# Peptides against a protein of PDB entry 7BBL, part 4

Target 1, 86 residues: chain A of PDB entry 7BBL
Amino acid sequence: IAQESLESQEQRARAALRERYLRSLLAMVGHQVSFTLHEGVRVAAHFGATDLDVANFYVSQLQTPIGVQAEALLRCSDIISYTFKP

## One batch from the design tools (peptide; aimed at target 1 L22 G48 T50 L52)

Design b1_p14_1_s4 (made by RFdiffusion4, then SolubleMPNN; from b1_p14_1, 5 letters changed)
Fold by OpenDDE base, seed 3:
Structure b1_p14_1_s4 (fold): chain B 86 residues (1-86), chain A 14 residues (1-14)
Amino acid sequence: as target 1 above (86 residues)
Amino acid sequence: SAALEAFLAGLAAA
């Protein structure tokens, strides 16, 4: 019985992650999102937009440990994870 | 992109 190649399996896995990610973006529109950054830093901000080719997040009302930024850009390299209430 | 790929992989692991 023929089996799916490892490469094909990996492609499906990537596609699944992409789909989940995109769905989360749709769900977070207009909502406050909690971002977990490196070094234990956690921030909250309202989702604005994102680059679909690079996971950079354009957000508003970014609450950081040192204050609030009206608008900000969170780079994908800064973000470990995020959560929100849909 | 590679950056996005790595990011998504990281999210899955977090």
Scores: peptide ipSAE 0.437, ipTM 0.845, DockQ to the pose 0.056
OpenDDE base, seeds 1, 2, 4, 5: peptide ipSAE 0.425, 0.428, 0.423, 0.424; ipTM 0.841, 0.842, 0.840, 0.841

Design b1_p14_2 (made by RFdiffusion4)
Pose (drawn by RFdiffusion4):
Structure b1_p14_2 (pose): chain A 86 residues (1-86), chain P 14 residues (1-14)
Amino acid sequence: as target 1 above (86 residues)
Amino acid sequence: SLEEELSALLAEWK
């Protein structure tokens, strides 16, 4: 059998990486998720959903240094990192 | 699929 092309190998790699990433997003359902935002602000909320094209987060009960926001959309551009415990 | 499941979950939040 002919050797697998480098392009086909890269495609399989993207699929493997994407599948793992998607599983990690699904794993946040029913969990709290903490975020590190601009200015070093640390917040947390109940995970609701993320967009799949851009990592925007839909969360509830967002706890910030100034209060609690019942529903919130944290845009991808607002976030440096997010952390959760499975 | 995972993308379908996550898209269905997202629809609840939009």
Fold by OpenDDE base, seed 3:
Structure b1_p14_2 (fold): chain B 86 residues (1-86), chain A 14 residues (1-14)
Amino acid sequence: as target 1 above (86 residues)
Amino acid sequence: SLEEELSALLAEWK
């Protein structure tokens, strides 16, 4: 019986996660996204685009504790996670 | 961070 190697299994798992991420980007277009930043800070914004190397998130209508910014740049390194309603 | 995790996942794709 031919058995798939552990390396191949891990490769498929990584590929699946990559696809999931990319599909999530497509799904969040036009929707408000909640971003969790460091130290428990949470902001909400509409997704615009990301860099090819996932360095930045370009968003609009960013809601922060001190006001709303029409356009903003969020460094991916500052983001812990994000959630949204498809 | 999200960047670190995503970078690791996308490394093979890049």
Scores: peptide ipSAE 0.175, ipTM 0.735, DockQ to the pose 0.060
OpenDDE base, seeds 1, 2, 4, 5: peptide ipSAE 0.167, 0.164, 0.166, 0.167; ipTM 0.726, 0.722, 0.726, 0.725

Design b1_p14_2_s1 (made by RFdiffusion4, then SolubleMPNN; from b1_p14_2, 5 letters changed)
Fold by OpenDDE base, seed 2:
Structure b1_p14_2_s1 (fold): chain B 86 residues (1-86), chain A 14 residues (1-14)
Amino acid sequence: as target 1 above (86 residues)
Amino acid sequence: SLEDELRAILATWT
């Protein structure tokens, strides 16, 4: 009845979050995604691909407050959260 | 790598 260490619990939590993230990337292919960026900026774009080693988002039809960008790259570090309708 | 992890996840879906 040995209890799992705190470090082990944290490791499992990180692994679970990473799995959810990766699954979401696969699920969002071809869909319009709403991205929440810093300072309350929100944009919508169609997901094209991600750079797996850097985790950059390659998107199309990026809707911004000042217009639509046909093709764009969103850095993972710029993204707070995202949502999409599967 | 992240790619390897993605592949591993995909494998569980088949």
Scores: peptide ipSAE 0.018, ipTM 0.453, DockQ to the pose 0.167
OpenDDE base, seeds 1, 3, 4, 5: peptide ipSAE 0.017, 0.016, 0.017, 0.017; ipTM 0.462, 0.459, 0.462, 0.457

Design b1_p14_2_s2 (made by RFdiffusion4, then SolubleMPNN; from b1_p14_2 with S7R E12R K14T)
Fold by OpenDDE base, seed 2:
Structure b1_p14_2_s2 (fold): chain B 86 residues (1-86), chain A 14 residues (1-14)
Amino acid sequence: as target 1 above (86 residues)
Amino acid sequence: SLEEELRALLARWT
C-alpha cells in the first residue's frame, strides 16, 4: 500500500490550516472578535471586512484599553491571534 | 493571493 510522502502530508496540513483561516474570515462577519496583539494587548471589535491581498482587518466599535474607536484598521502583522463565537 | 485562494474555496463550497 502506497504511503503518502512526508512532503505531501505537510503540504496538506498547511492547506488545511489555510482553509480553516479563510473559513474563519467568512464566519466572523458581523460578529465581535477578540484580538490578541503584541505586548499582551487585547482588543475586541466587530468584524467588518478584510483587504485580502494586504490582509487588513476593517473593524468597528474597537474596544481598546484607552477607549472605544468607532472604526479602525488592524493590520494582520499586528495580530497574534483572534477568537470569536460564530 | 489570499483573494484568489478565497475565491477558489468559495467555488468549491458554494
Scores: peptide ipSAE 0.025, ipTM 0.516, DockQ to the pose 0.170
OpenDDE base, seeds 1, 3, 4, 5: peptide ipSAE 0.025, 0.025, 0.025, 0.023; ipTM 0.514, 0.512, 0.516, 0.515

Design b1_p14_2_s3 (made by RFdiffusion4, then SolubleMPNN; from b1_p14_2, 5 letters changed)
Fold by OpenDDE base, seed 1:
Formats: structure tokens, sequence, C-alpha cells
Structure b1_p14_2_s3 (fold): chain B 86 residues (1-86), chain A 14 residues (1-14)
């Protein structure tokens, strides 16, 4: 039987990760999300919207170490990971 | 809506 190439396997793996990412975005809509940023900084905010092409997160009630920001924009490049309770 | 947009994007993978 035909054996799948390494390139094809990698393509499927990337597609699976992208799908999981998109599903997580759907699940977090309207919920408070905890973001882990660089240098050990952690913030929490309500997820409002995202720019999927640029991967920007538009959030509200951003809880930062220095206070609460009503509205904020988080760049994907600044985010290491995120967690939330569906 | 955002949900509709995300769902449309997901359709490419399902």
Amino acid sequence: as target 1 above (86 residues)
Amino acid sequence: SLEDELRALLARYT
C-alpha cells in the first residue's frame, strides 16, 4: 500500500494545529482568558475579537500588574500561551 | 459575526 510522505505528514500536523487553534478561538468568545506573556507576565482579559490574518487579540477588562485597562490590543507575537474555562 | 467568520474558516479543515 502507498506510504504517506514526510511532507504530507507535516502538512496534516500543521493543519491539525491550525484547526485546534481556530476552535479554541471559537470557544473563548465572550470568556475571560488568561494570557502568558514574555518575562513571566500574566494577564487576564475578556476576549472580544481577533484579526485572524494578523493574529491580534482585541480584549476588554485587561487585568495587568499595574491595573485594569478597559480595552486593549494584544499582539500574537507577545503571547506565549493562553488558557480559559469554556 | 466573529463566530460565523471563525466557523467559515474551520470549514476548510472539516
Scores: peptide ipSAE 0.233, ipTM 0.813, DockQ to the pose 0.128
OpenDDE base, seeds 2, 3, 4, 5: peptide ipSAE 0.181, 0.231, 0.219, 0.200; ipTM 0.784, 0.813, 0.803, 0.795

Design b1_p14_2_s4 (made by RFdiffusion4, then SolubleMPNN; from b1_p14_2, 4 letters changed)
Fold by OpenDDE base, seed 5:
Structure b1_p14_2_s4 (fold): chain B 86 residues (1-86), chain A 14 residues (1-14)
Amino acid sequence: as target 1 above (86 residues)
Amino acid sequence: SLEEELRALLATYT
């Protein structure tokens, strides 16, 4: 019986997640995105660009609890999740 | 563009 190795399974899983991530980025280009940050902080901003290696998000019109930031950088480590309407 | 780069990357998965 042909059995896929554990390493191969993990590789496929990572590849699937990476593809899903990239597709989400493609879909969010030019759209407003809602980001959930640490400590329950939620912000909304227009997606501009990303560093595909580090997953930094370069955004505009960042709506924060204390005001709007015209341009901002959201680091991957700062982001718990994001949602948007395609 | 970012879109073009993303499409190129995605092509490697399909």
Scores: peptide ipSAE 0.415, ipTM 0.882, DockQ to the pose 0.087
OpenDDE base, seeds 1, 2, 3, 4: peptide ipSAE 0.384, 0.408, 0.377, 0.381; ipTM 0.872, 0.879, 0.871, 0.871

## One batch from the design tools (peptide; aimed at target 1 E19 T50 D53)

Design b1_p15_1 (made by RFdiffusion4; failed a check: too like the target's own chain)
Pose (drawn by RFdiffusion4):
Structure b1_p15_1 (pose): chain A 86 residues (1-86), chain P 15 residues (1-15)
Amino acid sequence: as target 1 above (86 residues)
Amino acid sequence: NAELEATLRALLAEH
């Protein structure tokens, strides 16, 4: 059989990377997720959802240095990193 | 990927 084209190989790679990423998002359901925001602020909340095109987070019980926000949307642009324990 | 995206979009619809 003909060799697989480089383009087809890159497509399979994107699919493999994406599938793993999606599994990692699903793994946050029912867990707390912590975030590192701008200015070095560290916060945490109960995971609700993320958008799939852009990594915006929908969370509840967001704990910040100044209080607790019952519902919150942390935009992708607000976030440097997020961390959770499976 | 399609199945995972459908599941995640269903979770997102609650928001």

Design b1_p15_1_s1 (made by RFdiffusion4, then SolubleMPNN; from b1_p15_1, 6 letters changed; failed a check: too like the target's own chain)
Amino acid sequence: IAALEAELRAILARW

Design b1_p15_1_s2 (made by RFdiffusion4, then SolubleMPNN; from b1_p15_1, 6 letters changed; failed a check: too like the target's own chain)
Amino acid sequence: VAALEAELRAILARW

Design b1_p15_1_s3 (made by RFdiffusion4, then SolubleMPNN; from b1_p15_1, 5 letters changed)
Fold by OpenDDE base, seed 1:
Structure b1_p15_1_s3 (fold): chain B 86 residues (1-86), chain A 15 residues (1-15)
Amino acid sequence: as target 1 above (86 residues)
Amino acid sequence: IAELEARLRAILAQW
């Protein structure tokens, strides 16, 4: 039994995480998502779509501490975590 | 807080 290289194991682990991420994006469609941003700020929005190359989240009815925006673009780099109910 | 509000405003200003 050929032992798989460490590099191959790491590649499979990254691929599995990427697959789980993509599946989570698909599961968000049509649902309200809670986003945790920097400095403990939390926002909620209805998920529309993502641009996977630019790592942007297109959302609607974005509830922020400063008001509600009908449509908005969230950058992945601004997001620490998210949660939603499928 | 103020920095994040500025970032949010910058995101929203794109529309």
Scores: peptide ipSAE 0.045, ipTM 0.577, DockQ to the pose 0.035
OpenDDE base, seeds 2, 3, 4, 5: peptide ipSAE 0.037, 0.043, 0.044, 0.037; ipTM 0.579, 0.577, 0.575, 0.561

Design b1_p15_1_s4 (made by RFdiffusion4, then SolubleMPNN; from b1_p15_1, 6 letters changed)
Fold by OpenDDE base, seed 1:
Structure b1_p15_1_s4 (fold): chain B 86 residues (1-86), chain A 15 residues (1-15)
Amino acid sequence: as target 1 above (86 residues)
Amino acid sequence: VAELEARLREILARW
């Protein structure tokens, strides 16, 4: 039995993570999401949509330490992690 | 706190 190449194993792992990521984006639509940003900044917002190409998060009611923004854009590169309740 | 707020402003102001 031929062993699957390391490259193929890594490709499957990346594909699985990508699928989980995309499913999470679909699941968070309309929900309030807590985002952890750089420098320990945490914000909460209602998820609206995302741009899959640019990885922009379009959100509403963005709660920040300096106030609430009715509508805003968060970049994926600014986000360390997020969590939400389905 | 002020440092975190400044960083947040920087992040949100970027495009």
Scores: peptide ipSAE 0.039, ipTM 0.586, DockQ to the pose 0.029
OpenDDE base, seeds 2, 3, 4, 5: peptide ipSAE 0.018, 0.037, 0.035, 0.037; ipTM 0.482, 0.578, 0.561, 0.572

Design b1_p15_2 (made by RFdiffusion4)
Pose (drawn by RFdiffusion4):
Structure b1_p15_2 (pose): chain A 86 residues (1-86), chain P 15 residues (1-15)
Amino acid sequence: as target 1 above (86 residues)
Amino acid sequence: STFEERVHAELAALS
């Protein structure tokens, strides 16, 4: 059989990377997720959902240095990193 | 669609 094209190989790689990423998002259901925001602020909340095109987070019980926000949307642009324990 | 439904639809599309 003819060799697989480089383009086809790159597509398979994107699919493999995406599938693993999506599994990692699903794994946050029912868990707390912590975030590192701008200015070095560290917060945490109960995971609700993320958008799949852009990594915006929908969370509840967001704990910040100044209080607790019952519902929140943390925009992708607000976030440097997020961390959770499976 | 719920978050799990959207993720499972994306996974199914990759299959």
Fold by OpenDDE base, seed 4:
Parts: C-alpha cells; sequence; structure tokens
Structure b1_p15_2 (fold): chain B 86 residues (1-86), chain A 15 residues (1-15)
C-alpha cells in the first residue's frame, strides 16, 4: 500500500478548504449577508463579489447604523465574522 | 456574472 506524504495530505486539505470557501461564495451570491465588524457593529448587505485572494467584499444595500449605502466595499480586516443563509 | 465565472474557473483548476 502506497502512503501519501504528509505534504501531499496537507496540500489536499488546503485544496478542500479552498473549495469549500469558493462554493460558499457561490452560495452567497445575491443573498443578504450579516457581517460582524469591530466594536460590536453589525451590518447587513447583499453579497456581490469578493477579491478572491484578499477577501474584500463588494456588497450592495449595506445597512449600517447610520443608514443604507447602495454600494460598498468591506475590507477583510474590517470583518470579524459573517453569516448567511444559503 | 464575471465573479461567478471566476469562482468556477478556480474551482475547475482545483480539480
Amino acid sequence: as target 1 above (86 residues)
Amino acid sequence: STFEERVHAELAALS
């Protein structure tokens, strides 16, 4: 029995995680996403796209504490977590 | 959309 190297196993694991992430993005398209930002700020917006390598979120109809922003960019560094319903 | 196309392209590349 041939055994896959640890490095290869890790590579496959990373690929699997990346796939799950990408598929989650597809599931997110067109849906409203709830973002938790710093200082307890929570916003909701319709997902549009991301920079796949940086994970910047391009969204629309961003509901903020001070109003709705038609188009917005949420930087990965601004986001603590996010949730959505596929 | 172009975004979806890009995502699918990368998914294809992972396989």
Scores: peptide ipSAE 0.596, ipTM 0.927, DockQ to the pose 0.760
OpenDDE base, seeds 1, 2, 3, 5: peptide ipSAE 0.594, 0.595, 0.595, 0.596; ipTM 0.927, 0.927, 0.928, 0.927

Design b1_p15_2_s1 (made by RFdiffusion4, then SolubleMPNN; from b1_p15_2, 7 letters changed)
Fold by OpenDDE base, seed 4:
Structure b1_p15_2_s1 (fold): chain B 86 residues (1-86), chain A 15 residues (1-15)
Amino acid sequence: as target 1 above (86 residues)
Amino acid sequence: MSFVERLEAELARLR
């Protein structure tokens, strides 16, 4: 029985994580999503789309502590986590 | 392609 290399195992693990991420995006379509940003800042927005490679989030009706933005771009690097009700 | 179509295409690629 051939033993799978460590590199191959890592590749499969990355693929599994990518799949989970993509499925979460699919589930987010058409829903309001709560984003946790740096320093515990929370915002809510209607999810539109992402750049699948860069993971920029294109959203609408972004509710921030200082007001509502009709449309906004959230960079992946600014997002700690997100949650939503499917 | 729409965003959803792109998502589905990439998911298919991973399988």
Scores: peptide ipSAE 0.570, ipTM 0.922, DockQ to the pose 0.828
OpenDDE base, seeds 1, 2, 3, 5: peptide ipSAE 0.569, 0.570, 0.568, 0.569; ipTM 0.922, 0.921, 0.921, 0.922

Design b1_p15_2_s3 (made by RFdiffusion4, then SolubleMPNN; from b1_p15_2, 7 letters changed)
Fold by OpenDDE base, seed 5:
Structure b1_p15_2_s3 (fold): chain B 86 residues (1-86), chain A 15 residues (1-15)
Amino acid sequence: as target 1 above (86 residues)
Amino acid sequence: MSFVERLQAELEALR
């Protein structure tokens, strides 16, 4: 049995994570999403779209501790995790 | 392409 190379295994892992991520985005379309940001900040917003390469999140009705933003951009680097109810 | 269509296309390409 030929063992798959380490690089190939890593490629498969990245592909699996990418697929999981994309499926989550697809499921988020049109839903309110709760984002966990750095320093324990949590915000909620309606998910619109992303730039798939950079993973910027285009959202609306962003509820933050200091107020509501009608439209906003969340950078992927600012996001630790997100949850939503399908 | 819509955002959804782009997602679907990339998902198909990963298969």
Scores: peptide ipSAE 0.591, ipTM 0.929, DockQ to the pose 0.809
OpenDDE base, seeds 1, 2, 3, 4: peptide ipSAE 0.590, 0.589, 0.588, 0.590; ipTM 0.929, 0.928, 0.929, 0.929

Design b1_p15_2_s4 (made by RFdiffusion4, then SolubleMPNN; from b1_p15_2, 7 letters changed)
Fold by OpenDDE base, seed 5:
Structure b1_p15_2_s4 (fold): chain B 86 residues (1-86), chain A 15 residues (1-15)
Amino acid sequence: as target 1 above (86 residues)
Amino acid sequence: MSFVERLEAELARLA
């Protein structure tokens, strides 16, 4: 039985991850999201949009340890994970 | 395109 190449398997895996990511973005539109940042820092903010290629998160009402920021830009590289209630 | 429209367009491309 023919087996799919390792390269092809990796391509499918990457595509699946990208799809899951995009669907999560769609699901979080208009919701408050909890972001886990580096060094155990956790913040909450209302999700607005992202730059799909530059990978920036545009959020509002960002709750940080030092206060609330009305509008904020979170770099994807600063985000370890996020959770939200659809 | 709106953000949502861009998302849907890319999802359609991956489907």
Scores: peptide ipSAE 0.557, ipTM 0.918, DockQ to the pose 0.810
OpenDDE base, seeds 1, 2, 3, 4: peptide ipSAE 0.554, 0.554, 0.552, 0.554; ipTM 0.918, 0.918, 0.918, 0.917

## One batch from the design tools (peptide; aimed at target 1 L22 A49 L52)

Design b1_p16_1 (made by RFdiffusion4)
Pose (drawn by RFdiffusion4):
Structure b1_p16_1 (pose): chain A 86 residues (1-86), chain P 16 residues (1-16)
Amino acid sequence: as target 1 above (86 residues)
Amino acid sequence: ARTTEEFVAAVEAELA
């Protein structure tokens, strides 16, 4: 059989990377997720959802240095990193 | 706003 084209190989790689990423998002359901925001602020909340095109987070019980926000949307642009324990 | 149920359904659809 003909060799697989480089383009087809890159497509399979994107699919493999995406599938793993999606599984990592699903794994946050029912868990707390912590975030590192701008200015070095560290916060945490109960995971609700993320958008799949852009990594915006929908969370509840967001704990910040100044209080607790019952519902929150942390925009992708607000976040440097997020961390959770499976 | 997006719910967990909608999020799980959307992720499962992309995985399928």
Fold by OpenDDE base, seed 4:
Formats: sequence, C-alpha cells, structure tokens
Structure b1_p16_1 (fold): chain B 86 residues (1-86), chain A 16 residues (1-16)
Amino acid sequence: as target 1 above (86 residues)
Amino acid sequence: ARTTEEFVAAVEAELA
C-alpha cells in the first residue's frame, strides 16, 4: 500500500490548522473580544472582521484606557493575545 | 475584508 509522502502529510496538517483558525474567527463574529497588547495594555472591542492573510482586526466600540473608539484597526503585530466569551 | 459580511463570505468560501 502506497504511503502518503511527508510533504503531503505536512500540507494536510497546515490545511487542517488553517481551517481550525478560520472557524475560530467565525466564532468571534458578533462577540466582544478582549485584546492584550504590548506593555500590558488591554482593550475590548466588538469583532467585525479580519484580513485572512495579514490578520488585521477590524473592530468597533474599542474600549481603550483613554476612551472609546467607534471603529478601529488592530494590527496583528500589535496583538499579543485575545479572548472572548461565546 | 473590512466588513463582517464580506469577511464571513470570504471565510466560508475558503472553507467550501
């Protein structure tokens, strides 16, 4: 029986991880997300969308330490982590 | 994608 090549296995693994990631993004739709940024800064915002490649976060009602922004863009490079409650 | 609608459509298209 022919075995799948290592390269093929790796490709399938990457595809599976990508799918899992995308589904997690869909789960964020319609929810407020808590973002941890650099220097211990934490903000909360309603999830709107992301760039699927760059992973920029387009959000609304961004609650920052100095106020609320109706709409905002959070660059992936600025985000350490994020969480949300379904 | 900058809107939720466009975003969802794009993700679903990739998952199809």
Scores: peptide ipSAE 0.587, ipTM 0.920, DockQ to the pose 0.831
OpenDDE base, seeds 1, 2, 3, 5: peptide ipSAE 0.582, 0.583, 0.582, 0.586; ipTM 0.919, 0.919, 0.919, 0.920

Design b1_p16_1_s1 (made by RFdiffusion4, then SolubleMPNN; from b1_p16_1, 5 letters changed)
Fold by OpenDDE base, seed 5:
Structure b1_p16_1_s1 (fold): chain B 86 residues (1-86), chain A 16 residues (1-16)
Amino acid sequence: as target 1 above (86 residues)
Amino acid sequence: HMTVEEFVAALQAELA
């Protein structure tokens, strides 16, 4: 029984992450999403769209600790995690 | 738990 190479294992792992990410994007469309950002910042916003090559998140009604922003852009590098109610 | 950054990195590795 041949063992799968490390490169193949890594490729499968990336594929699984890609699928999980894409499914989450599809699921969050039209929903309010809670974003956990760096340095303990947490915001909530309605998901609009992403720019997939850069993975910018275009959102509306961004609720921040200091107020609400009607339209906003969250950069991928700013986001640690997100959650939402499907 | 996987970060968004890790998800995106995995995606971008295949798309670019």
Scores: peptide ipSAE 0.127, ipTM 0.696, DockQ to the pose 0.073
OpenDDE base, seeds 1, 2, 3, 4: peptide ipSAE 0.110, 0.121, 0.105, 0.121; ipTM 0.680, 0.691, 0.679, 0.693

Design b1_p16_1_s2 (made by RFdiffusion4, then SolubleMPNN; from b1_p16_1 with A1M R2M V11L E12Q)
Fold by OpenDDE base, seed 4:
Structure b1_p16_1_s2 (fold): chain B 86 residues (1-86), chain A 16 residues (1-16)
Amino acid sequence: as target 1 above (86 residues)
Amino acid sequence: MMTTEEFVAALQAELA
């Protein structure tokens, strides 16, 4: 039987990773998330939504070293990592 | 800005 091409295998792998990512976002909905930003800055915020392609994070009650922002946008390029407790 | 409801709907649509 014919084997799937290498390109097709890569396509399927990318699709699987995309699905995994999207499901992780879905799991974050309604939870407070801790974000690690550049220069060791850590913030916490309630996760609202993202731009699925650009991966901008739209959050609320953002706790920063300076204060609390009711609504905020975190660009993906500014985020090193994040964690949350379901 | 995107609402959480719209976001969830978009996720579900892509994962369907």
Scores: peptide ipSAE 0.460, ipTM 0.888, DockQ to the pose 0.862
OpenDDE base, seeds 1, 2, 3, 5: peptide ipSAE 0.454, 0.450, 0.444, 0.455; ipTM 0.888, 0.887, 0.886, 0.888

Design b1_p16_1_s3 (made by RFdiffusion4, then SolubleMPNN; from b1_p16_1, 6 letters changed)
Fold by OpenDDE base, seed 5:
Structure b1_p16_1_s3 (fold): chain B 86 residues (1-86), chain A 16 residues (1-16)
Amino acid sequence: as target 1 above (86 residues)
Amino acid sequence: PLTVEEFVARLEALLA
């Protein structure tokens, strides 16, 4: 019986995750998003767009523990996870 | 940064 290689399965899994990620960004446009950062830090901001690499996030009304920042750039490397209401 | 329209268009192109 023909069986797909482990490598091929992993490639499809990565592609599926990438698609899910990109679609989440589309759904995120214009919405407030809750971001979980390192060391338990959680912030909320309105999503605007990403950079050309679809990595770093341009946001507005960033609510941080020390106040609200009108506009900010969140590096993807700082973000563990995010959630929002589509 | 990209405008919303440019951003959306880029995402749609990546998903095509």
Scores: peptide ipSAE 0.360, ipTM 0.861, DockQ to the pose 0.584
OpenDDE base, seeds 1, 2, 3, 4: peptide ipSAE 0.360, 0.356, 0.353, 0.359; ipTM 0.861, 0.859, 0.859, 0.860

Design b1_p16_1_s4 (made by RFdiffusion4, then SolubleMPNN; from b1_p16_1, 6 letters changed)
Fold by OpenDDE base, seed 4:
Structure b1_p16_1_s4 (fold): chain B 86 residues (1-86), chain A 16 residues (1-16)
Amino acid sequence: as target 1 above (86 residues)
Amino acid sequence: MMTVEEFVARLQAELA
């Protein structure tokens, strides 16, 4: 029985994580999503789309502590986590 | 920016 290399195992792990991520995006479509940003800042917005390569989030009706933005771009690097109600 | 339909299609294509 051939033993799978460490590199192959890592590749499969990355693929699995990618799939989970993409499926989460699919589930987010048409829903309001809560984003947790740095320093505990939380915002809510209607999910529109993402740049699948860069993972930029294009959202609308972004509710921030200081007001609401009709449309906004959230960079992946600024997002710690997100949650939504399917 | 792409439409929601286009975005969904892209997601589904990669998940296929």
Scores: peptide ipSAE 0.405, ipTM 0.879, DockQ to the pose 0.676
OpenDDE base, seeds 1, 2, 3, 5: peptide ipSAE 0.392, 0.396, 0.400, 0.403; ipTM 0.878, 0.877, 0.879, 0.880

Design b1_p16_2 (made by RFdiffusion4)
Pose (drawn by RFdiffusion4):
Structure b1_p16_2 (pose): chain A 86 residues (1-86), chain P 16 residues (1-16)
Amino acid sequence: as target 1 above (86 residues)
Amino acid sequence: SARTEAFVAAVEAELA
């Protein structure tokens, strides 16, 4: 059989990377997720959802240095990193 | 929540 094209190989790689990423998002359901925001602020909340095109987070019980926000949307642009324990 | 349910369904559809 003819060799697989480099383009087809790159597509399979994107699919493999994406599938793993999606599984990592699903794994946050039912868990707390912490975030590192701008200015070095560290917060945490109960995971609700993310958008799949852009990594915006929908969370509840967001704990911040100044209080608790019952529902929140943390925009992708607001976030440097997020961390959770499976 | 509904949003979580919609999120799980959307991820599962993309994986399928």
Fold by OpenDDE base, seed 4:
Structure b1_p16_2 (fold): chain B 86 residues (1-86), chain A 16 residues (1-16)
Amino acid sequence: as target 1 above (86 residues)
Amino acid sequence: SARTEAFVAAVEAELA
């Protein structure tokens, strides 16, 4: 029986993860997201969009410890994790 | 917003 190559299996796995990620992004649209940043800083913001290639987060109503920012960009390198309620 | 709409369209296009 012909077996799928390891490389092909890995490719399918990456594709599946990408799809799952993209669908999760769609689920975030219109919802407030909680971001955990460095130094234990946590912020909340309404999700607007991401760069599909870089994963920068474009958000609105960013609630920070020092105030609210109407519009903001959160770089992937600044984000440790994020959560949201679908 | 326009950015959000464009984003949604782009993601949906990739998932199609």
Scores: peptide ipSAE 0.604, ipTM 0.922, DockQ to the pose 0.847
OpenDDE base, seeds 1, 2, 3, 5: peptide ipSAE 0.584, 0.587, 0.599, 0.588; ipTM 0.918, 0.919, 0.922, 0.919

Design b1_p16_2_s1 (made by RFdiffusion4, then SolubleMPNN; from b1_p16_2 with R3L V11L E12L)
Fold by OpenDDE base, seed 5:
Structure b1_p16_2_s1 (fold): chain B 86 residues (1-86), chain A 16 residues (1-16)
Amino acid sequence: as target 1 above (86 residues)
Amino acid sequence: SALTEAFVAALLAELA
């Protein structure tokens, strides 16, 4: 019997997560998304796009605790999680 | 430099 190596398993797992992530981006386009940031801060915004490195989220109508920003940039490193209704 | 739907689709295709 031939068993898949640990490295191969990890590679497949990473690929699966990457695919799920990318598909979520496609589904997110144009929709209002709820973002959970650090320190329990939650904001809502319409998703526009990400950059080539998929390291930043370009959003519009960002609702924050202190007001609304027409256009904004959210760094993925600042985002803990997000949810939206397709 | 923003990603387009076509670009994301292409990235997905590379994974498949």
Scores: peptide ipSAE 0.232, ipTM 0.800, DockQ to the pose 0.383
OpenDDE base, seeds 1, 2, 3, 4: peptide ipSAE 0.228, 0.220, 0.227, 0.226; ipTM 0.798, 0.792, 0.800, 0.798

